# Ledger of designs, part 15: peptides against a protein of PDB entry 7Z53

Target 1, 150 residues: chain A of PDB entry 7Z53
Amino acid sequence: PRIKNQADCIPFFRSCPACPGSNITIRNQINALTSFVDASMVYGSEEPLARNLRNMSNQLGLLAVNQRFQDNGRALLPFDNLHDDPCLLTNRSARIPCFLAGDTRSSEMPELTSMHTLLLREHNRLATELKSLNPRWDGERLYQEARKIV

## One batch from the design tools (peptide; aimed at target 1 N55 S57 Q67)

Design b2_p14_6_s1 (made by RFdiffusion4, then SolubleMPNN; from b2_p14_6, 5 letters changed)
Fold by OpenDDE base, seed 4:
Structure b2_p14_6_s1 (fold): chain B 150 residues (1-150), chain A 14 residues (1-14)
Amino acid sequence: as target 1 above (150 residues)
Amino acid sequence: GPRSLHPEDQNLTA
């Protein structure tokens, strides 16, 4: 929100100031996570991996999602393309490969997988909202801005 | 850095 008198507000670094006692209307907010998270495990710490984790089929700044499965319509991590996929070797009947993420442990720890999935969804949600708010932003801008918020 | 919601809000000055 645009505040006329910031003296009436409590400033926040990653958000607009909060103005207690004021009934001033605020604009639409994205409703994103406010806490800082080191999401390098989601985005990848190396550029080649980071590129592979992105959806490059459009200019929406999205992370790639699973093309085979969804969780009640919600996104799951994409599968990796490993030659000797350990996930396939452990259970050949399931035919479920390892997930692709910024951390190679994405399929080794359920807690890590859950966090990756959560942050994937949040990134894509944020990117979508940012596209709505800033329709002229290209995919790179959307991706980077969403990454900053996550 | 701060959230970037709009082009004019990149620094979230207000």
Scores: peptide ipSAE 0.018, ipTM 0.476, DockQ to the pose 0.028
OpenDDE base, seeds 1, 2, 3, 5: peptide ipSAE 0.018, 0.011, 0.012, 0.012; ipTM 0.455, 0.476, 0.473, 0.480; seeds 1, 3 fail the geometry check

Design b2_p14_6_s2 (made by RFdiffusion4, then SolubleMPNN; from b2_p14_6, 6 letters changed)
Fold by OpenDDE base, seed 3:
Structure b2_p14_6_s2 (fold): chain B 150 residues (1-150), chain A 14 residues (1-14)
Amino acid sequence: as target 1 above (150 residues)
Amino acid sequence: APRSLHPEDQDLTD
């Protein structure tokens, strides 16, 4: 059903707007984000960056995840390897590097970091499910099919 | 309709 109070909602042009203040499932939240977000922010717009964002250690079609930290058992973005890491320079006591993402601003805005994290988890979820449904697909096929769905 | 993850399906959109 349509949401009447659209002033507090994010436009969803395919049906009706999504209201962030309402009880929205994870799927609906992702749909709201992808309705106006370029997926290149997550996957990278250039091939070298896109390859660096992938887990190339297996044939599961996954995006790379942080190897040092998790969020209550859930995946976080991987760290970048910058010579002059602005995140390290901003708070020297914390010593937390910038995240690696398709958008270089991912570590500058918590909203972007959260969005990238959610879409990372969704991609890896989709790739995992696609592997279950199509066991003979290689990593490239799994990655591309999951990317098309996100 | 919800997403489908089967490759034979036509509508893979949200």
Scores: peptide ipSAE 0.017, ipTM 0.455, DockQ to the pose 0.026
OpenDDE base, seeds 1, 2, 4, 5: peptide ipSAE 0.013, 0.013, 0.012, 0.014; ipTM 0.406, 0.458, 0.434, 0.450; seed 2 fails the geometry check

Design b2_p14_6_s3 (made by RFdiffusion4, then SolubleMPNN; from b2_p14_6, 6 letters changed)
Fold by OpenDDE base, seed 3:
Structure b2_p14_6_s3 (fold): chain B 150 residues (1-150), chain A 14 residues (1-14)
Amino acid sequence: as target 1 above (150 residues)
Amino acid sequence: EPRSLHPDDQDLRD
């Protein structure tokens, strides 16, 4: 390989191309996200990810929050569990993993992290208010109704 | 329990 020092490298792979038609000359990557406005950056575009983003320990319809850190009592994004976590590899002494969100870029920059955190808090606020208004709703309904509002 | 990878990502790693 051109670069000999592989120990300090972070893996970066080119996305797979979509199959071009007879009249398509521009290379586009395969889309793995939803094509409509559904706040998939918060909730995910796939069922396994969507489940991992939820707090499934109760029937409150909440999204999962960070279990190690809070911001003056306010919730932060939960941590992801990646085999080769680029956040851990970037600063090994800090030992802070990447955040988990519907968008895989949630830890790319502080501004994006902040927006994901805000939307997480808003969902949980909405779910809490909906529970207060509708005490008989289960966790699934609370989650879905809050998701519709976000 | 690591999060599952997208099928396309797995193909690129191999």
Scores: peptide ipSAE 0.014, ipTM 0.326, DockQ to the pose 0.040
OpenDDE base, seeds 1, 2, 4, 5: peptide ipSAE 0.009, 0.000, 0.000, 0.000; ipTM 0.321, 0.179, 0.147, 0.282

Design b2_p14_6_s4 (made by RFdiffusion4, then SolubleMPNN; from b2_p14_6, 5 letters changed)
Fold by OpenDDE base, seed 2:
Structure b2_p14_6_s4 (fold): chain B 150 residues (1-150), chain A 14 residues (1-14)
Amino acid sequence: as target 1 above (150 residues)
Amino acid sequence: APRSLHPDDQNQTA
């Protein structure tokens, strides 16, 4: 199916268009499910990535959110900063970079993007509520406690 | 299961 209104579309990147018979999509889904068990796809498994996924500008324990766009006032994933951004190359008219998430495949599968977005919102909601309940907690404590609850 | 966000309670995940 051809999409008519490009302005309403977020481009996604398919890793191997030349491999139609491969199980790359299925394998990615399985890996995503495995990551979902411990929510590592949201928070990242490596410390440098985890730090990049956090809002370090305050002590609220929040995950970083998109600074350019929102979805009816609700948070979206932050953009990655890639030199050769495949999402930008996939749809030049949209000019939407790849999203940054704990899973590098966040922009390859819409399902992952949606799930990551929802869990991002949930984490930030939990962190906000924890801050209200525990005003003396710093950002690290809020982040970790929210992460445990998610 | 219900989740408790208060530090005096045992927090439950999922």
Scores: peptide ipSAE 0.020, ipTM 0.510, DockQ to the pose 0.024
OpenDDE base, seeds 1, 3, 4, 5: peptide ipSAE 0.019, 0.012, 0.011, 0.016; ipTM 0.467, 0.495, 0.480, 0.517; seeds 1, 3, 5 fail the geometry check

Design b2_p14_7 (made by RFdiffusion4)
Pose (drawn by RFdiffusion4):
Order: structure tokens, then sequence, then C-alpha cells
Structure b2_p14_7 (pose): chain A 150 residues (1-150), chain P 14 residues (1-14); non-standard residues A16 CSO
């Protein structure tokens, strides 16, 4: 009903196999995230990304926030610096890149981005309250406690 | 755009 040219096709990349190039093993696929319901979409599933998501400027246990833009004085997710950045393409003049989050699909829909941004703010809210209660806690403890709650 | 949220002030933007 839409593609009249049968020489055309819809693009598709096979998933990456767990055992590349093998003739012995039955091909299986890979999960890049923790299977647990643990807010890995907020905090990341790999150690470097997790560090990049954290605010390292102080001992407050915060996740990093966007430094150029706010939503009526509230935090937005930080931008990611991707090579193949699809978000810039949606509006050339706006030049607004994809967001950095615990998962790489946070910008797929603005509705989804809103839920990520919400959980970012909630973490920082909890970490702030926990600092008021327990001034002796360092940045790592505040981070872990807020993460545990989220 | 200017820096509207310096890292040390991010706790204010909850």
Amino acid sequence: as target 1 above (150 residues)
Amino acid sequence: PPVVTPPEEQHLTN
C-alpha cells in the first residue's frame, strides 16, 4: 500500500551474536542491560556510563543535569555526544542533541524522555533530602541511598 | 545559550 517499488526494502540489522562466527554453537543474542528491575535506565548498566551520569563537582550524590537548558527552573537530562546522532536531524536549525541517560533510547519519544527526566529529578530530590538528614554522608553514600530508593 | 545550571547549583533544580 505504500512502497510500490519491489526493488526497495525496509532496513534491518541482525542482532549481534553472543558467539560470533561459530559453527558449533546455536546462535544466541545479547542483553546489554541488567535484567533486574533496578532503574538501570536511570543509572546505566556499565560502570563508565554510570560515572558519566553522576555529578562529580561536589559530594552531594547527584546525577548530572543539562548545563545550558532548564524546564522552568527544573533540571533536564544532559546531552550525549554521539557519533551518529539522530536527534539533530529532526530539526536542523534547533541543534538539540540526543539526551544522555541510563539507556540509549531515552530520546526515542518525548513522552519517554519525560519519564527519564522525571526520575532524574526524583533522584536529586531524594539525595538532597538525605543530605539534610545525614550531613555526615559523603557523595557516594548519598548516591547509593537515593539509587536504592529510586 | 548561557550556562544556566552550574554543577555546584544542580541540587536547586529538583

Design b2_p14_7_s1 (made by RFdiffusion4, then SolubleMPNN; from b2_p14_7, 5 letters changed)
Fold by OpenDDE base, seed 3:
Structure b2_p14_7_s1 (fold): chain B 150 residues (1-150), chain A 14 residues (1-14)
Amino acid sequence: as target 1 above (150 residues)
Amino acid sequence: PPIVNPPEKQHLFV
């Protein structure tokens, strides 16, 4: 390898190429995500991830929030549990893991993290309002209806 | 290390 010291390296993998139906010279990545319109960056495109992003401890239809930190009483994204967490590797002294969101890139830049945080808060706000308006709805109904509005 | 396509899950970056 060109870089001899790999002790402080963060693993970086290139996306798989999509196979074109014709002789196209442009390399595109395989789209493994659902459409942008369904807010998959918030809710996830895969069912296991989508379940992990939800607060399943009650019937309020909420997304999970950070249990360690808040922003002046406002919710933050929950932490992920990665074996080789790049956020932990980037700043070993801070020992803050990456955030968990529907988009795995949620911790790559502050702008993206902020957007996910705002949309998390908006979902939980909507779910709370929907519960007040429709007290008979269960957690699944509240979650799905709030997701449709976002 | 070289950038490779992951075998199990696709990694998408900005």
Scores: peptide ipSAE 0.018, ipTM 0.371, DockQ to the pose 0.022
OpenDDE base, seeds 1, 2, 4, 5: peptide ipSAE 0.008, 0.015, 0.009, 0.006; ipTM 0.372, 0.395, 0.318, 0.321; seed 1 fails the geometry check

Design b2_p14_7_s2 (made by RFdiffusion4, then SolubleMPNN; from b2_p14_7, 5 letters changed)
Fold by OpenDDE base, seed 5:
Structure b2_p14_7_s2 (fold): chain B 150 residues (1-150), chain A 14 residues (1-14)
Amino acid sequence: as target 1 above (150 residues)
Amino acid sequence: PPIVAPPEEFHLFT
């Protein structure tokens, strides 16, 4: 290590560099998991929030998705309906509300927003496949089984 | 009943 006295060091982790043999001009990174994300926060820790995060319009066991915006056809987190939405106050002209997620910080930290979005998509993918495999399952069963897998 | 396995990176509960 470059620094011998590690008492004053903070343990930051970095992915290892990897260069393909054919192109030495581009430095790539080896993908590595540097943090653990608790997927339970995608679903909400309290029942009222958990219900609000679900799509209750059908029996497909899906999480709710944004009704206004998509990412090239892929789902985004739904908006919350806060009486005093702090996100609306950051840029009054944009009028973009905070996202509704299991973690209240999902609109504050882009990392959380991204991860929650990905896990939302994965849940809905799993629920869809589970419905195909188990057509008699109701929305509650599909939701719970998909949640257990994630 | 059959269960679909997610990608390895998303095995967070099981």
Scores: peptide ipSAE 0.009, ipTM 0.418, DockQ to the pose 0.028
OpenDDE base, seeds 1, 2, 3, 4: peptide ipSAE 0.008, 0.008, 0.008, 0.007; ipTM 0.398, 0.410, 0.398, 0.355

Design b2_p14_7_s3 (made by RFdiffusion4, then SolubleMPNN; from b2_p14_7, 5 letters changed)
Fold by OpenDDE base, seed 3:
Structure b2_p14_7_s3 (fold): chain B 150 residues (1-150), chain A 14 residues (1-14)
Amino acid sequence: as target 1 above (150 residues)
Amino acid sequence: PPIVNPPEEAHLFV
């Protein structure tokens, strides 16, 4: 390896190039995640994560929200439950764990955290409105329909 | 596999 001090290395991987078969010389990456359009950063790209991001305590089709903190009465992202939580280790005095989101980088970039928070709120708003309009819909239907609208 | 569009990539990193 070119870098001798591997202890301070961050394991970064470059995405593989996509070859569209055109004369385009611009290097594009293969999308290893679901599209941005489906808001996978909010809902998760994998079913186990997607389930963990949902509020399963009721049939309202809501995403899970933070149980400890709110932003002036508005929802925040739920906390993750990591054994060696990098957010806790980075600033031991703050004692704030990483957020749980569909994108693992949500707690690393404040811009992403904000975006995820806004889309979380929008989903829950939509699900609530859909429940009002369609009182017979179950939590799964509400969740999926709200997800499609977001 | 799908190709990442530049606007979508920008939303993930910027």
Scores: peptide ipSAE 0.009, ipTM 0.360, DockQ to the pose 0.021
OpenDDE base, seeds 1, 2, 4, 5: peptide ipSAE 0.009, 0.007, 0.006, 0.008; ipTM 0.373, 0.322, 0.273, 0.328

Design b2_p14_7_s4 (made by RFdiffusion4, then SolubleMPNN; from b2_p14_7, 4 letters changed)
Fold by OpenDDE base, seed 2:
Structure b2_p14_7_s4 (fold): chain B 150 residues (1-150), chain A 14 residues (1-14)
Amino acid sequence: as target 1 above (150 residues)
Amino acid sequence: PPIVVPPEEQHLYT
């Protein structure tokens, strides 16, 4: 059965199976979404996205933050730059675009948005602290070490 | 220079 009214639905696609050997009767699903255990939902599962999520304006190893809004002085997720932004279409009066995160669902569920925001703040906190403890580390080292701790 | 980890996060590396 297929839902014909796609306007009110968010598509959920099943990942490809991984079949070890030649036995097609035994299948393992490949998770297209990175696990919460390593916090890769915040950092991105692919290198191009991961680079776009970083603040490359300095050598502090920070993740990018929203340039328009803050939460009582605290960081928010950066906005994405989509040609046809679905978040803008969902509530035309609000005019708030989708957030950019490692997980594309970040703007679809408030719980994910909140969690990603918290982990963003934690990463930047850790990177800042690591910079203080290790002044000679460059942005790449700070980013990677903070990523390991989160 | 040596790697220095914040005291509150040191348990994550043990």
Scores: peptide ipSAE 0.008, ipTM 0.421, DockQ to the pose 0.029
OpenDDE base, seeds 1, 3, 4, 5: peptide ipSAE 0.006, 0.007, 0.007, 0.006; ipTM 0.373, 0.409, 0.410, 0.392; seed 1 fails the geometry check

Design b2_p14_8 (made by RFdiffusion4)
Pose (drawn by RFdiffusion4):
Structure b2_p14_8 (pose): chain A 150 residues (1-150), chain P 14 residues (1-14); non-standard residues A16 CSO
Amino acid sequence: as target 1 above (150 residues)
Amino acid sequence: PRSLHPDDRDLDPD
């Protein structure tokens, strides 16, 4: 009903195999995330990304927030610096990149981005309250406690 | 590796 040219096709990349190039093993695929319901979409599933998501400027246990833009004085997710950045293409003049989050698809829909941004703010709210209660806690403890709650 | 955009690297200490 839409593509009249049968020489055309819809693009598709096979998933990456767990055992590349093997003739012995039955091909299986890979999960890049923790299977647990653990908010890995906020905090990341790999150690370097997790650090990059954290605010390292103080001992407050915060996740990093966007430094150029706010939503009526509230935090937005930080930008990612991708090589193949699809978000810039949606509006050339706006020059607004994809967001950095615990998961790489946070910008797929604005509706989805709103839920990520919400959980970012909630973490920082909890970390702030926990600092008021327990001033002796360092940045790592505040981070872990808020993460545990979220 | 994914990381902060250059515009977002100077984080607010407050």

Design b2_p14_8_s1 (made by RFdiffusion4, then SolubleMPNN; from b2_p14_8, 4 letters changed)
Fold by OpenDDE base, seed 1:
Formats: C-alpha cells, sequence, structure tokens
Structure b2_p14_8_s1 (fold): chain B 150 residues (1-150), chain A 14 residues (1-14)
C-alpha cells in the first residue's frame, strides 16, 4: 500500500503485483530484474540506471564512486539522487542518502552495502588492469569487458 | 534524478 502520511512510518512499500490474467491463485510481484546472470545487482537491469552507475567523465570504463567519502582510500558506492530518499527520511540526523547500485536494496543492510561496494571496487580494478593490458581500448569496451569478467 | 526502477515505483506517493 501507498502511505500518504509518513511522519511516523518507515517508507517501506509493498511491491506492485503482477497481473498475468484471470484465475490468479498466487500473488506475484512484477519482475523488475533481468532473467540472465548478468551481474545486474552491480550494473542495473535498465539502460538509464546502468548509465547513471558509470563514470562518464572519462574513457576508462569505470563505475561511479562516492565523491564525499572513502574507506581508508578505497572507493564507496555513490549516493543516489531520489526525491524521497528513504535513508534521509528514516534518519534525519545523519543526513546520509541511500547508495546507488544496480540493486535498489544496496542500502537495506550493511552486508549488502559491503558486497555491492566490493563488486564495484572489483569492476574498477578490472577495468584499470584491462586498460593497462589494452591501451587502445575505449571506455565502452573496457566497461563491457570488465562486466563480462565480474 | 534517476528514473525510477519498477521496484521503486511504490515509493512514489502519487
Amino acid sequence: as target 1 above (150 residues)
Amino acid sequence: MRELHPEDRDLDPS
């Protein structure tokens, strides 16, 4: 259900149901993910999200990283840019937005956040090494080849 | 602002 007054509520909403037709015996959610093993939790299942996850400021094929914080010099997930950010709504004192990842659940638990962070770091490591091995590769090829390895 | 993933559509109160 949608919640109009969120003053005393955690903004956690029930998933939209899939309506395949008549005689629905079991309520299923709409499948929002790819049916392929494509590391969509890192790269997203939709092209607009995938583009937002990439560092498009250069031709190194890297994923975007946090611009405000680092973990002992290591990259963190970039922050999301949501109008109604559930992380900001649930903890107004911390004022820390949710992380942006291919999986929208990346900020639900520290364990998920850490795994997504690890995979982001691995992609960027791979892209960097691939650039070293193949100096003539452009950013798109570096990104795609790193993605294939992850 | 990113486009909403289908899973995020439920967060829109409208």
Scores: peptide ipSAE 0.000, ipTM 0.186, DockQ to the pose 0.060
OpenDDE base, seeds 2, 3, 4, 5: peptide ipSAE 0.000, 0.000, 0.000, 0.000; ipTM 0.212, 0.253, 0.112, 0.164

Design b2_p14_8_s2 (made by RFdiffusion4, then SolubleMPNN; from b2_p14_8, 6 letters changed)
Fold by OpenDDE base, seed 1:
Structure b2_p14_8_s2 (fold): chain B 150 residues (1-150), chain A 14 residues (1-14)
Amino acid sequence: as target 1 above (150 residues)
Amino acid sequence: MRTLHPEDQDQDPN
């Protein structure tokens, strides 16, 4: 991290600037998101993140869900595994990690958390229904077809 | 480590 003192700081960092090599007066950041409309807020923009968001324990094409908590029997977002987790650093008494989603902002506001949770639930619902309709589909196809619908 | 998205940087005064 750029900030060494973590005692009184939330580890939020400004995006790195894009350096096109021209005298551009307007500061642009490096684009960290896909250029396509592909629900990357749910599935991530990078392969390692996308893999971490998937339930790889079976061939049902599901997204990973929280293993500790549920909302009246309904799935919640899985927890992230960050070395410097801002949720753990900000509220040390609760000791609740940030949620893992395709968008890193998923834990910044309850409204964002709710929307990401809804989309995760919808993906898993779709994948389950697609499996029922297409019993011979493998987990990869179920995941991709559910992703196309979301 | 958490980075600000481009949309959030519009609120940065610096």
Scores: peptide ipSAE 0.000, ipTM 0.263, DockQ to the pose 0.023
OpenDDE base, seeds 2, 3, 4, 5: peptide ipSAE 0.000, 0.000, 0.000, 0.000; ipTM 0.194, 0.263, 0.249, 0.246; seeds 3, 5 fail the geometry check

Design b2_p14_8_s3 (made by RFdiffusion4, then SolubleMPNN; from b2_p14_8, 6 letters changed)
Fold by OpenDDE base, seed 1:
Structure b2_p14_8_s3 (fold): chain B 150 residues (1-150), chain A 14 residues (1-14)
Amino acid sequence: as target 1 above (150 residues)
Amino acid sequence: MRTLHPEDQDQDPE
């Protein structure tokens, strides 16, 4: 983090400006999301992130889930693997990392976390049902077809 | 190597 003194600071960074060398009157941020309605909050806007969000251990087309915790047997968002994890930095006693989702804001508020968790569960439900209906579909097709429905 | 999200690019390289 840019702020070295973290005793009383939240490590929150301002978004990068778009076109910093232009004589713009209004500061705009770089768009980090797709311009399409593609559920990028679930699946990510970049291929490397999208891959990290997937369960690649099988051919079921599932999203990755938390391996340490569950909510009454239901899946939770996987943890992120950030070098400077703001969740770990802000609450050192809890030692709980931020959640990994398509939207980096997934850990900012419990309401957002809940919505992302719901959508992850729905994707995995859909992929499971699609596998039942189409046993010959591979993991990529299951993932993409579930994504189209979400 | 995780590709830094454009928002993460504001991390000054120490």
Scores: peptide ipSAE 0.000, ipTM 0.221, DockQ to the pose 0.035
OpenDDE base, seeds 2, 3, 4, 5: peptide ipSAE 0.000, 0.000, 0.000, 0.000; ipTM 0.155, 0.257, 0.242, 0.221

Design b2_p14_8_s4 (made by RFdiffusion4, then SolubleMPNN; from b2_p14_8, 5 letters changed)
Fold by OpenDDE base, seed 2:
Structure b2_p14_8_s4 (fold): chain B 150 residues (1-150), chain A 14 residues (1-14)
Amino acid sequence: as target 1 above (150 residues)
Amino acid sequence: MRTLHPEDQDLDPN
């Protein structure tokens, strides 16, 4: 059953079983991630998420960054836009939404948040440098080439 | 903890 009492409980949801029709004794969950090493933790495993992670307002090939906060002028992960944001539910005083990243677990612990932030910064750094080296490259090429390097 | 995105709806029918 889904947790309905969000006031006193941490909203953990059980993953869907990979083989619900099997009589296996050990339950396995579905893997929603890409099965190959493609930095999907940064860029997402699905195209809709990948697009949401990108800065589509220009042709610089950048990932989206936080519009409300910065770290001494440095970019932070953008916030997600979840209807029932678990970060808002678990930390009601701070009222800070979960971060949007390729890996949905980016907000589960500070270490993951930090790593995703660093990788986002690195992508944007690479895309910026690639733009300087290749002024004629469009945003898609910049994004993809930076992604290949990351 | 799994954050459900619209693209993940097909992974949790229940």
Scores: peptide ipSAE 0.000, ipTM 0.200, DockQ to the pose 0.038
OpenDDE base, seeds 1, 3, 4, 5: peptide ipSAE 0.000, 0.000, 0.000, 0.000; ipTM 0.211, 0.279, 0.240, 0.201; seed 1 fails the geometry check

## One batch from the design tools (peptide; aimed at target 1 A64 Q67 N81)

Design b2_p15_1 (made by RFdiffusion4)
Pose (drawn by RFdiffusion4):
Structure b2_p15_1 (pose): chain A 150 residues (1-150), chain P 15 residues (1-15); non-standard residues A16 CSO
Amino acid sequence: as target 1 above (150 residues)
Amino acid sequence: DQPVHHYTDAPTRFE
């Protein structure tokens, strides 16, 4: 009904196999995330990304926030610096990149981005309250406690 | 032409 040219096709990349190039093993695929319901979409599933998502400027246990833009004085997710950045293409003049989050698909829909941004703010809210209660806690403890709650 | 963003309060991530 839409593509009249049969020489055309819809693009598709096979998933990456767990055992590349093998003739012995039955091909299986890979999960890049923790299977647990643990808010890995907020905090990341690999140690370097997790550190990049954290605010390292102080001992407050905060996740990093966007430094150029706010939503009426509230935090937005930080930008990611991707090589193949699809978000810039949606509006050339706006020059707004994809967001950095615990998962790489946070920018797929603005509706989804809103939920990520919401959980980012909630973490920082909890970490702030926990600091008021327990001033002796360092940045790592505040981070872990807020993460546990989220 | 692609923008690059750096963060002062967190390690900047690059792909």

Design b2_p15_1_s1 (made by RFdiffusion4, then SolubleMPNN; from b2_p15_1, 8 letters changed)
Fold by OpenDDE base, seed 2:
Structure b2_p15_1_s1 (fold): chain B 150 residues (1-150), chain A 15 residues (1-15)
Amino acid sequence: as target 1 above (150 residues)
Amino acid sequence: DKPFYEYEDAETYYE
């Protein structure tokens, strides 16, 4: 669910902070909802991005998780490695980069971050269970089948 | 939580 780790304040980049009901906010929400239909906001709609979102260190079909932070022991989205990272620019003292997700706006709205995080956790849960049910499945099969279920 | 169903193993699936 939401990030509960209060020790680390993750800054979000917002083009229009505190603008509820603005056209920009509405458009972003609509885009997020439309991408949610095929879960492309989680998995990425482009193959290069999709690969970067996966954990390629094993054959478990998992999505990559944050290597620096967890939410009370639960997975968070991995950080992106952007040149001129806007999240780093918004709060230089925090030094927290943008999250990597299928939607590049994942770090702009906490709602998207939360949803992406939940679905990431769900995918990894599903992949883990599918591995248990089908031990012979490789990482690609596990990833694809979990993606279908999500 | 979503229910899980047993799938066919990889070998049978790819036949």
Scores: peptide ipSAE 0.015, ipTM 0.453, DockQ to the pose 0.023
OpenDDE base, seeds 1, 3, 4, 5: peptide ipSAE 0.014, 0.013, 0.014, 0.010; ipTM 0.437, 0.456, 0.463, 0.440

Design b2_p15_1_s2 (made by RFdiffusion4, then SolubleMPNN; from b2_p15_1, 8 letters changed)
Fold by OpenDDE base, seed 1:
Structure b2_p15_1_s2 (fold): chain B 150 residues (1-150), chain A 15 residues (1-15)
Amino acid sequence: as target 1 above (150 residues)
Amino acid sequence: EKPVYYYDTAETYFE
């Protein structure tokens, strides 16, 4: 290293380069993540929010789903519980509250709502499959392993 | 216990 005094250094890790072929013109890198999709919008970046997004009524490691509505049998995002719900105030005739997601913008942008819904379904699908393959796993492990795959 | 993973294609599930 060019800097000899390592005591003042802040450690920062970097992924190694990858060589997928013999004649490589573009430098690639080993993926340090399971995917290039940031799923923090689905799970929440803070622990209290993350817990509220989970289905804690069982040991299946599932995310919470809407209890009032479904999309032809498929899951929808759960509703939030806000005292001054901006979605209810904006359109009083519809009487549909805001969705609860890891991203506060989930109800403001339909594109985010659809993406969050898709990833919610994918997580629950993965958790269900992992449960069938590993029946002894508890809800926490199922949730974490499914989260890693997403 | 070694973890076992299964991943089906998204196309099949999200039809």
Scores: peptide ipSAE 0.014, ipTM 0.389, DockQ to the pose 0.025
OpenDDE base, seeds 2, 3, 4, 5: peptide ipSAE 0.009, 0.008, 0.000, 0.008; ipTM 0.361, 0.312, 0.201, 0.376; seed 2 fails the geometry check

Design b2_p15_1_s3 (made by RFdiffusion4, then SolubleMPNN; from b2_p15_1, 7 letters changed)
Fold by OpenDDE base, seed 5:
Structure b2_p15_1_s3 (fold): chain B 150 residues (1-150), chain A 15 residues (1-15)
Amino acid sequence: as target 1 above (150 residues)
Amino acid sequence: EKPVYYYSDAETYFE
């Protein structure tokens, strides 16, 4: 790399180049994920947590969503019920508890919160679509099949 | 009834 002082920089690397068949000067890149998030952190690796993350009030196979807040009509992670909730202690005036997620770090790192939120929405979208395609599937089937796709 | 699967599209994440 041409930049020598890399210690003060956030590492950012490009993907492999893709050469088009046309005689163009624009260098294209291969669009690919260089990292991945284990979906088990969204669903919870332990059965008790996994059940708490699900919406068990219906047979739609959905993950639980926040019942107090939405993001412009879109779902947010549900709140946890922690004794001595650190999120409540951080800002006592806001009175916003920590989120419930498969990864306890979700409320500590906004990046994880965002990723969990996205995957939550994707799961619920998939479950909804699967329900439309397979109307006879119960909640467990919808949940598991959506989880497999994610 | 055979299952029908749907593959997600990145552009529909926020719909």
Scores: peptide ipSAE 0.012, ipTM 0.374, DockQ to the pose 0.024
OpenDDE base, seeds 1, 2, 3, 4: peptide ipSAE 0.006, 0.009, 0.000, 0.000; ipTM 0.300, 0.341, 0.210, 0.184

